# Designs tried in a protein design run: peptides against a protein of PDB entry 3T6J. Part 330

Target 1, 375 residues: chain A of PDB entry 3T6J
Amino acid sequence: PIVESYIGFIESYRDPFGSRGEFEGFVAVVNKAMSAKFERLVASAEQLLKELPWPPTFEKDKFLTPDFTSLDVLTFAGSGIPAGINIPNYDDLRQTEGFKNVSLGNVLAVAYATQREKLTFLEEDDKDLYILWKGPSFDVQVGLHELLGHGSGKLFVQDEKGAFNFDQETVINPETGEQIQSWYRSGETWDSKFSTIASSYEECRAESVGLYLCLHPQVLEIFGFEGADAEDVIYVNWLNMVRAGLLALEFYTPEAFNWRQAHMQARFVILRVLLEAGEGLVTITPTTGSDGRPDARVRLDRSKIRSVGKPALERFLRRLQVLKSTGDVAGGRALYEGYATVTDAPPECFLTLRDTVLLRKESRKLIVQPNTRLE
Target 2, 372 residues: chain A of PDB entry 3T6J as posed
Amino acid sequence: PIVESYIGFIESYRDPFGSRGEFEGFVAVVNKAMSAKFERLVASAEQLLKELPWPPTFEKDKFLTPDFTSLDVLTFAGSGIPAGINIPNYDDLRQTEGFKNVSLGNVLAVAYREKLTFLEEDDKDLYILWKGPSFDVQVGLHALLGHGSGKLFVQDEKGAFNFDQETVINPETGEQIQSWYRSGETWDSKFSTIASSYEECRAESVGLYLCLHPQVLEIFGFEGADAEDVIYVNWLNMVRAGLLALEFYTPEAFNWRQAHMQARFVILRVLLEAGEGLVTITPTTGSDGRPDARVRLDRSKIRSVGKPALERFLRRLQVLKSTGDVAGGRALYEGYATVTDAPPECFLTLRDTVLLRKESRKLIVQPNTRLE

## One batch from the design tools (peptide; made by RFdiffusion4, then SolubleMPNN)

Design b2_p29_3_s3 (from b2_p29_3, 17 letters changed)
Fold by OpenDDE base, seed 1:
Structure b2_p29_3_s3 (fold): chain B 375 residues (1-375), chain A 29 residues (1-29)
Amino acid sequence: as target 1 above (375 residues)
Amino acid sequence: SVSFRLEEGGEAIPADYDFYYEGVLSVRA
């Protein structure tokens, strides 16, 4: 088997300022079959990048073919085992040197283990589809998230000599219609500048890219889905995201007005964006469970994903990218924290829903010793 | 092939680095 590993101070999710990395390392075996699927995605990456909702001037100047590998983890040393990894976590290096993507396939497989009777917050009519397509849709989402999410976008930079990596006279901000008014100065990075929101903001951008691009006809073909199956994968991917946004409330601490998990905060933000789109796209309905205690149901109108959801996500995603590219911390924080705000305001009453989420919370399942088999 | 086994109970990893899918702790980095 082909063995891969990495080690070092990689992820900064445990740093409130998103700067200090946690020491971690893994040893994994390459899953050749799944890696082949990601290779097809890589082959289409340059084209798919053009489908993202920002001008080419906000995309990387040079396309760098990334590496993407699916891995089965033998051992992982760290506070948590990721489902996917995009490294390095430095935007400048991603833009100039390239990046590597990995999907930890056996971690994802564990996440696929859903029991129908334990599946919360979904309509009964959606449960079977969700169970069937959660895994495949997650593969699609992870691929897009890592490769085209984290792997996309340009930072406008003025170097130490005063030179810009963009034409100040011709590049136009698509949101304002004006020339670029802000950028990263020498020594400024995404994490250093956006600080407390950097990690979650970036995860939100990456997740949004996944949702947005999974609607592209070519994407599902790359993963081997056609016809009704492709549409079901899309539906379940979006459904999973809005459900995740509700589940995310577990990781909000009302007393401290803070989020404890960057990815979950990101998913909540996306839920808020899609709720704001209105028109019956997403509906969260408080209910009463069979035990007489509070419950809830999330409904996503499949027929409105493209007509309502996509435009809303397009606008939001473009704003995320533009604010990121221009280093507009004030604007970025205002946008992101606005959607990340959790109140008990109607109609959603998120704090009340949080109580419901906590009430319906299942016990944590620990990942224990991996089992290795030869086939 | 390498597969993980799930176990109920025990000391959970910190919540600041976990994401729950049916109680399974995971995250995309």
Scores: peptide ipSAE 0.095, ipTM 0.682, DockQ to the pose 0.160; fails the geometry check
Fold by OpenDDE base, seed 3:
Structure b2_p29_3_s3 (fold): chain B 375 residues (1-375), chain A 29 residues (1-29)
Amino acid sequence: as target 1 above (375 residues)
Amino acid sequence: SVSFRLEEGGEAIPADYDFYYEGVLSVRA
């Protein structure tokens, strides 16, 4: 078998300031069959990057073909086992030296087993479809999230000699229509500048890339979906995201006005963006469960994903990238924290919904020692 | 192939970078 491993201070999510890495390590076996799927995605990456909603000037100057491997994890030492990895975590290195993507396939597989009767916050008509396609849709999302999410975008930098990696006179900020007015100075990094929001912000960008690009027929084709199946995968992927945004409320601490999970915060932000889009795209309806206690249902109008959802996500995603590229911490924080704010304001009443989420929460499932089989 | 097994356990404090999906907490970089 082909064995891959890594070890070191890698992920900084546990650092409130997003700078100090947690020590972790894993040993995994390459899943050749699944890796082949992601290789097709890599082959299309350069073209798909052009589909992202920012000018080429905000994208990497040179496309560097990354590795993308599906791994079956044998052992993982850390606070949790990831579903996907994009390394290195330094944006400057990503754009100059490249990056590696991994999908931990056997980790993803464990999440696929959902009991229908325990599936919360979905309409009955969506449950079977959700159960059927959440796995495949998740594969799509992870692939896009890692490869084209974390693997996209450029940081504008002025080096120690005063040289810029962009043309100050010709590059235009698509949001303002003006020349670039801010950038990363020597010694400044994404994490150092954006600090407390850096991790969640980046995850939100990556998740948004996934949702946005999963609408592209080529992406679905790469993953082997066509016709009605492709549309179902898209629908379930988006549905899963908006549901996750609701579930995310579990990880918000009202008393401290903070989030305890960067990814869940990101998903809540996306939910807010899609709710803001309006037009019946996303509806969260408080209900009464069979037990007589509060419940809720999330509805996503499939027919409005492209017409309403995509444009909203496009605008939001572009703003995320522009603010990231320009190192505009003030603007980025204002945007992101605005969407990440949880209040009890109508019509959503998110704090009230949080109570419902907590009421309906499931016990945390633990991933235990894997089984290895020769096939 | 390598497959994980899920076990219903008590609530653990989630890591800030955990990816929560269908009751399973993991991380995703």
Scores: peptide ipSAE 0.048, ipTM 0.676, DockQ to the pose 0.130; fails the geometry check
Fold by OpenDDE base, seed 4:
Structure b2_p29_3_s3 (fold): chain B 375 residues (1-375), chain A 29 residues (1-29)
Amino acid sequence: as target 1 above (375 residues)
Amino acid sequence: SVSFRLEEGGEAIPADYDFYYEGVLSVRA
């Protein structure tokens, strides 16, 4: 088997300022069968990048073919095992030197185990579909999230010699209609500039890319889904995201106005975006559980994903990218924190919903070190 | 093949990044 490993100060999710990496390391074996799907995705990456909702001037100047591998983890040293990895974690290096994507296949596989009776916040009619397609939808989402999410977009940079990596005279900000007025100076990075919101913001962008591009027929084809199956995978992927946005409230601390988990904050933001779209796309309904205590149901109207959801996500995703590219921290913070704000304002009453989420919270799960077997 | 399994239990160490799971999962050896 092909063995891969890495070690060092890599992920900064545990740094409140998003700058300092946590020491991490793993040893894994390449899963050739699962890697094949991601290889096909890589083969389509250059074309799929053009489907993202920003001008080419906000995308990488030159496509650099990345590596994408599905790994079965033998051992992982760190605070938690991710589902996917995109490295290096420096956007400037990603756009000039390239990057590697990893899906931790056996980690994803173990997470597929969902007990129907414990599945919260879904309508009864969606539970079986959700259970059936949660795994496959995760594969799609992770692939898109890493390769085309983290792997997309350009940072506008002025180097130490004063040279720009974009034409100041011709590049137009699609949101303002004006020339580019901000950029990253020498020594500035995404994390250093956006600081406390950097990790969650980037995860939100990557998750949004996943939702947006999973609607593309070619993507589902790459993963082996066609017809009704493809539509179900799309539906469950979106449903999972909006449900995750509700679940995310567990990781919000009202007393500190603080989010404790970057990915969950990102998912809540996406939920807010899709709720804002209105038109019955997403509905969260407080209910009473069989135990007589508060519960809730999330409904996603499948028929409105493309007509309502996609345009809303498109606009939001474009704004995320433009603000990221231009290093507009003020604008980016205003946008992101606006959607990340948790209040008890009607109609959603998110703080009240949070109480419901906490009430229905499941026991914390632990990933136990794997068993190795010869096949 | 290498396969993980899930167990219920308290976190021995903080897991602040759980990418695609419904909650923060911790690694237990």
Scores: peptide ipSAE 0.078, ipTM 0.670, DockQ to the pose 0.116; fails the geometry check
Fold by OpenDDE base, seed 2:
Structure b2_p29_3_s3 (fold): chain B 375 residues (1-375), chain A 29 residues (1-29)
Amino acid sequence: as target 1 above (375 residues)
Amino acid sequence: SVSFRLEEGGEAIPADYDFYYEGVLSVRA
């Protein structure tokens, strides 16, 4: 078998300022069969990048073909095991030197074991479909999230000699219609500038890329889905995201007005974006469970994903990228924190919903030592 | 093949940094 490993101070999700990495390490075996799907995605990456909702001037100048592999993890030293990884975690290096993508296949496999009787906040009509397509939709989302999410976008930079990596005279900000007015100076990084929101903001961007591009027929084809199956995968992927946005409320601390988990905060933001789109796209309905206590249901109107959801996500995703590219911390913070704000304002009453989420949460799960078999 | 197993309970993983919650996977970096 082909063995891969990594070690070091890599991920900064536990740093409130998004800069200091947690020491991590893993040993894994390459899953050749699953890697083939991601290789097909890599082969289409350059074309798919052009489908993202920002001008080419806000995308990487040169496409660097990355490596993408599916890994079966033998051991992972850290506070948690991710589903996917894109490294290095330096945007400047990603755009100039390249990057590697990995999907932790056996981690995904564990998550696929959904118990219908414990599945919360979904309509009964959606539960079986959700269970059936959760795995395949995760494969799609992880691939897009890592390769085309974290792997996309350009930072506008002025180097130490005063030279720009973009044409100041011709590049136009698509949101303002004006020339570029801000950029990263020498020594400034994404994390250093955006600080407390950097990790969650970037995860939100990557997740949004996944949702947005999973609507593209070529993407579904790459993963082997066509016709009704493709539509079901799309639906379940979006449904999973909006459900995750509700579940995310567990990780909000009202007393401190802060989030404790970057990915879940990102998912809540996406939920807010899709709720704002209106038109009956997403509906969260408080209910009463069989035990007589509060419950809730999330409904996603499948027929409105493309007509209502996609345009809303497009606009939001473009704004995320433009603000990131230009290093506009003030604008970025205003946008992101606005959507990340949790209040009890009608009609959603998110703080009340949070109580319901806490009431319905399942027991904490532990990942134990893996089983190894020779085949 | 290498397969993980899930167990309920315990505090080995920080509660504020869960990659697995109600069937939702967190994707890193």
Scores: peptide ipSAE 0.044, ipTM 0.649, DockQ to the pose 0.204; fails the geometry check

Design b2_p29_3_s4 (from b2_p29_3, 14 letters changed)
Fold by OpenDDE base, seed 5:
Structure b2_p29_3_s4 (fold): chain B 375 residues (1-375), chain A 29 residues (1-29)
Amino acid sequence: as target 1 above (375 residues)
Amino acid sequence: SVSFRLEEGGPAVPASFDFYYEGVLSVRA
């Protein structure tokens, strides 16, 4: 077997300023069978990058073919085991040297397990479909999230000598119609500049890329889905995201007006974007559970994903990228924190919904170090 | 093959796909 290891101060999710990494490490074995679909995705990555909703001038100048491998983790040391990894976590290196993607397949496999009777906040008609396609939709989302999410976008930089990595005279900001007015100076990084929102903002961008690109027929074909199956995978992927946005409320602390988990904050932001789109795309309905206590149902109208959801996500995702590329912290913070605000304002009444989410919490599932067997 | 198993324990949390932040499962990094 091919063995890979991973060690160092890498992930900064636990740093309030988004810069300092915690020490982590793992040992894993390459899963060749599970890597095939990601290899196909890599083969189409350069083309798919062109489908993202920003001008080529806001994308990397040169496509650097990344490695993408599915790994079965033997042991992991850290605060949590991820489902996927994109490294290095330095945008300058990603742009000039490339990057590596890893899917932790056996971690994903554990996450796929869902008990129907414990599945909260979904309509009964969606539960079986959700259970059936959760795994496949996760594979699609993780692949897109890592490869084309974290792996996309350009930072506008002025180096120590005063040279720009973009043409100041010709590059136009698609949101303003004007020339580029801000950029990263020497020594400034994504994390150092955007600080407290950097991690969550980037996760939101990556998740949004996944939702947006999963609508592309080529993506579904790469993962082996066609016809009704492809549509179901899309539906479940979007449904999972809006449900996750509701579940995310657990990780908001009203008393401190802060989020405790970057990915969950990102998912809540996406939910807010899709709710803002209106037109019946997403509906969250407070209900009463069989126990007589508060419950809720999330409904996603699959017929409106492309007509309503996609345009809304397109506009939002473009704004995220433009603000990131230009180092516009003020604009980025205003946009992101606006969608990340949790109040009890009608019609959603998110603080009330948070109480419902907390009432419907399930027992914590602990991942126990794996068993190995020869097949 | 390498397979994890799940054990019950810890405080109640919503079933979600995320890191071990306050007890949920794993998510991409």
Scores: peptide ipSAE 0.129, ipTM 0.664, DockQ to the pose 0.130; fails the geometry check
Fold by OpenDDE base, seed 3:
Structure b2_p29_3_s4 (fold): chain B 375 residues (1-375), chain A 29 residues (1-29)
Amino acid sequence: as target 1 above (375 residues)
Amino acid sequence: SVSFRLEEGGPAVPASFDFYYEGVLSVRA
């Protein structure tokens, strides 16, 4: 088998300032069959990047074909096992040298396990569909998240010699209609500038890319879904995200006005964006469980994903990218923290919903040592 | 093939980069 490994200070999520990496390492075996699917995605990456809602001037100047491999993890040393990886985590290197994507397939596979009776916050008629398509939707989302999420976008940079990697006179900010007013100076990085919100912001961008591009028929086709199946995968992917946004409230600490989980914060932000879109796209309804205690239901109107959800996400995602590209920390922080704010304001009453989420919280599960078998 | 096993439990305080798929501790890099 083809064995892959990595080791080093890789992920900075545990650093409040998003700069210092946690030491991590793994040994994995390449899943050739699943890797082939991701290779098809890679083959379409250059074209799919053009579908992202920002001008080419905000995308990498040169497309660098990345590697994308599905890995079955044998052992993982770190605080958690990722579902997907995009490395290096340095935007400058991603932009100039390329990157590698991996999907930890067997991690995803085990994460698919859920019991219907324990599945919270979904409508009863969505549960079976959710269970059926959660796995496939994860594959799609992770692939897009890593390859086209983390793997997309350009940072505007002025180097130490004063040269710009963009034409100051011709590049227009699509949000303002004006020339570019800010950029990264020599020595400035995404993490150094955006600091406390950098990780979550980037995850939000990547997740948004996934949701946005999963609507593209070519994407679903690459993963082997067509017709009604494709639509169900899309629906479940979006449903999973909005549900995750609700679940995310577990990781908000009201007393500190702080999020403890970057990915969960990102998911909550997306939920807020989609709720803001209105028009009945997403509805969170407090209910009473069979035990007589508070419960909730998340409803996603699948018929409004394209008409309402996509445009809302498009605008939001474009703003995320523009602010990232221009190093506009003030604007980026205002946007992101605005959506990440958790209050008890109606109609959502998120702090109250948080109590419900905590009440319905299931025990965390650990991924333990894998079993290996010959096939 | 390599397949993981789930076990009930987990850290009392999740890592900042942790996230859940149906209660399973996971992350994305």
Scores: peptide ipSAE 0.064, ipTM 0.668, DockQ to the pose 0.139; fails the geometry check
Fold by OpenDDE base, seed 4:
Structure b2_p29_3_s4 (fold): chain B 375 residues (1-375), chain A 29 residues (1-29)
Amino acid sequence: as target 1 above (375 residues)
Amino acid sequence: SVSFRLEEGGPAVPASFDFYYEGVLSVRA
């Protein structure tokens, strides 16, 4: 078998300021079959990057072919086992030296397990479809999230010698119509500048890239989906995200006005963006469960994903990237925290919905060290 | 093949970088 491993201070999610890495390490075996799909995605990456909703001046100057493998984890030492990894975690290195992408396939496989009777917040008509396509949609989302999410975009930098990696005279901020007015100075990083929102913000960007690009027929084809299957995968991927946005409320602490999970905060933000789009794209309806207690249902109108959802996500995603590229912390924080705010304002009444989410909360399951078999 | 097993229960305090799907502790980095 092909063995992959790494070890060190890598992920900074546990740092409230997003800067200090947590020590982790893993040993894994390459899943050749799934890796082949990701390699096809890599082969299309240069083209797909051009589909992202920001000017080429905000994308990497030169495409660097990354590695992407699906791994079956033998052992993982850390506070949590990831489903996907993009390294290094320094954006400047990603754009100048390249990066590696990893999907932890056997972790995802565990996450695929769904008990229909315990599946909350979905319409009955969507449950079977959701269960059927949850796994495949996760594969697509993780692949896009890592490769084209974390692996996309450019940071504008002024180096220690005063040189810029962009043309100050010609590059225009698409949001303002003006020349670039902010950038990263020598020694400044994404995490150091955006600090408390850096991790969640970046995850939101990556998740948004996944949703946005999964609409591209070529992406679904790479993963082996065509026709009705492709449309179902798209639908379930988007449905999963909006459902996740509701579930995310579990990880909000009203008393502290803070989020405890970067990814879940990101998913809530995406839900807010798609709700803001309106036009019946996403509907959250409070209901009463069979037990007579509060419940809720999330509905996504699949016919409006492309017409309503995509444009909304496009605008939002572009703003995320522009603010990231320019190191505009004030603007980025205003945008992101605005969507991350949880109030009880109608019509959503998110704080009330949170009570419902907590009421329907299922106990978390631990991923136990894997069994290894020769097959 | 390498397959994980699930056990009931979870961390008292979830990791800040994990995500939650159907009760499974997982994360995307």
Scores: peptide ipSAE 0.098, ipTM 0.687, DockQ to the pose 0.142; fails the geometry check
Fold by OpenDDE base, seed 1:
Structure b2_p29_3_s4 (fold): chain B 375 residues (1-375), chain A 29 residues (1-29)
Amino acid sequence: as target 1 above (375 residues)
Amino acid sequence: SVSFRLEEGGPAVPASFDFYYEGVLSVRA
């Protein structure tokens, strides 16, 4: 088998300021079949990047073909085993040197295992579809999230010599219609500037890219889905995200006004964006469970994904990118923390919903033992 | 092939690097 590994101070999710990496490492075996599937996405990456809702001036100057490998993890040392990895975690290096994407396939496979009777917050009519297409939709989402999410966008930089990596006279901010007013100074990084929101903000951007681009016909084709299957994969991908946004409330600490998990915060933000879009796209309905205790149902109107959801996500995603590119921390924080705010304001009453989420929470399942077998 | 075995239990509050997803501790980095 082909063995891959990495080690070092890599992920900064445990750092409240998003700067200091936690030491981790893994040993994994390459899944050749799944890797080949992701390579098809890589082959289309340059064109798909053009579909993202920002001007080319806000995208990397030169496309660097990344690697994308699916791995089956044998051993992972760290706080948690990720489902996907995009490295290096430095935007400057991603822009100038390239990057590698990894999908930890056997981790995803474990995550896909859901019992119907334990699947919370979905309508009964959606449960079977969700179970059927959750795995495939995750493959799509992870691929897009890593490759075109984390792997997209340009940071405007002024180097130590005063030179800009963009033309100050011609590049226009699509949100303001004005010239670029802010950028990263020498030594400033994404993490150093955006600090406490950097990790979650970036994850939100990457997740949004996934949702946005999965609507592109070519994407589903790359993953081998056609016709009704493709539409179901799209639907389940979006449905999963809005459900995840509700589940995310578990990781909010009201007393501290603090999010304890960057990805879940990101998913909540996306839920808020899609709820704000209105028009019946997303509906969260409090209900009463069979046990007589609070429950809830999330509904996503499939017919409104493209007409309502996509435009809302487009605008939001563009704002995320523009604020990131320009190093506009004030604007970025205002935008992101605004959507990340959890209150009990109607109609959603998120703090009340949080109680419901906690009530319906399943016991934690731990990955305990890797097992190997000869196929 | 490499597969994982799941076990019930764990800390009440997960680390910031991971999250509950369908009862499984995972994260995308």
Scores: peptide ipSAE 0.113, ipTM 0.683, DockQ to the pose 0.144; fails the geometry check

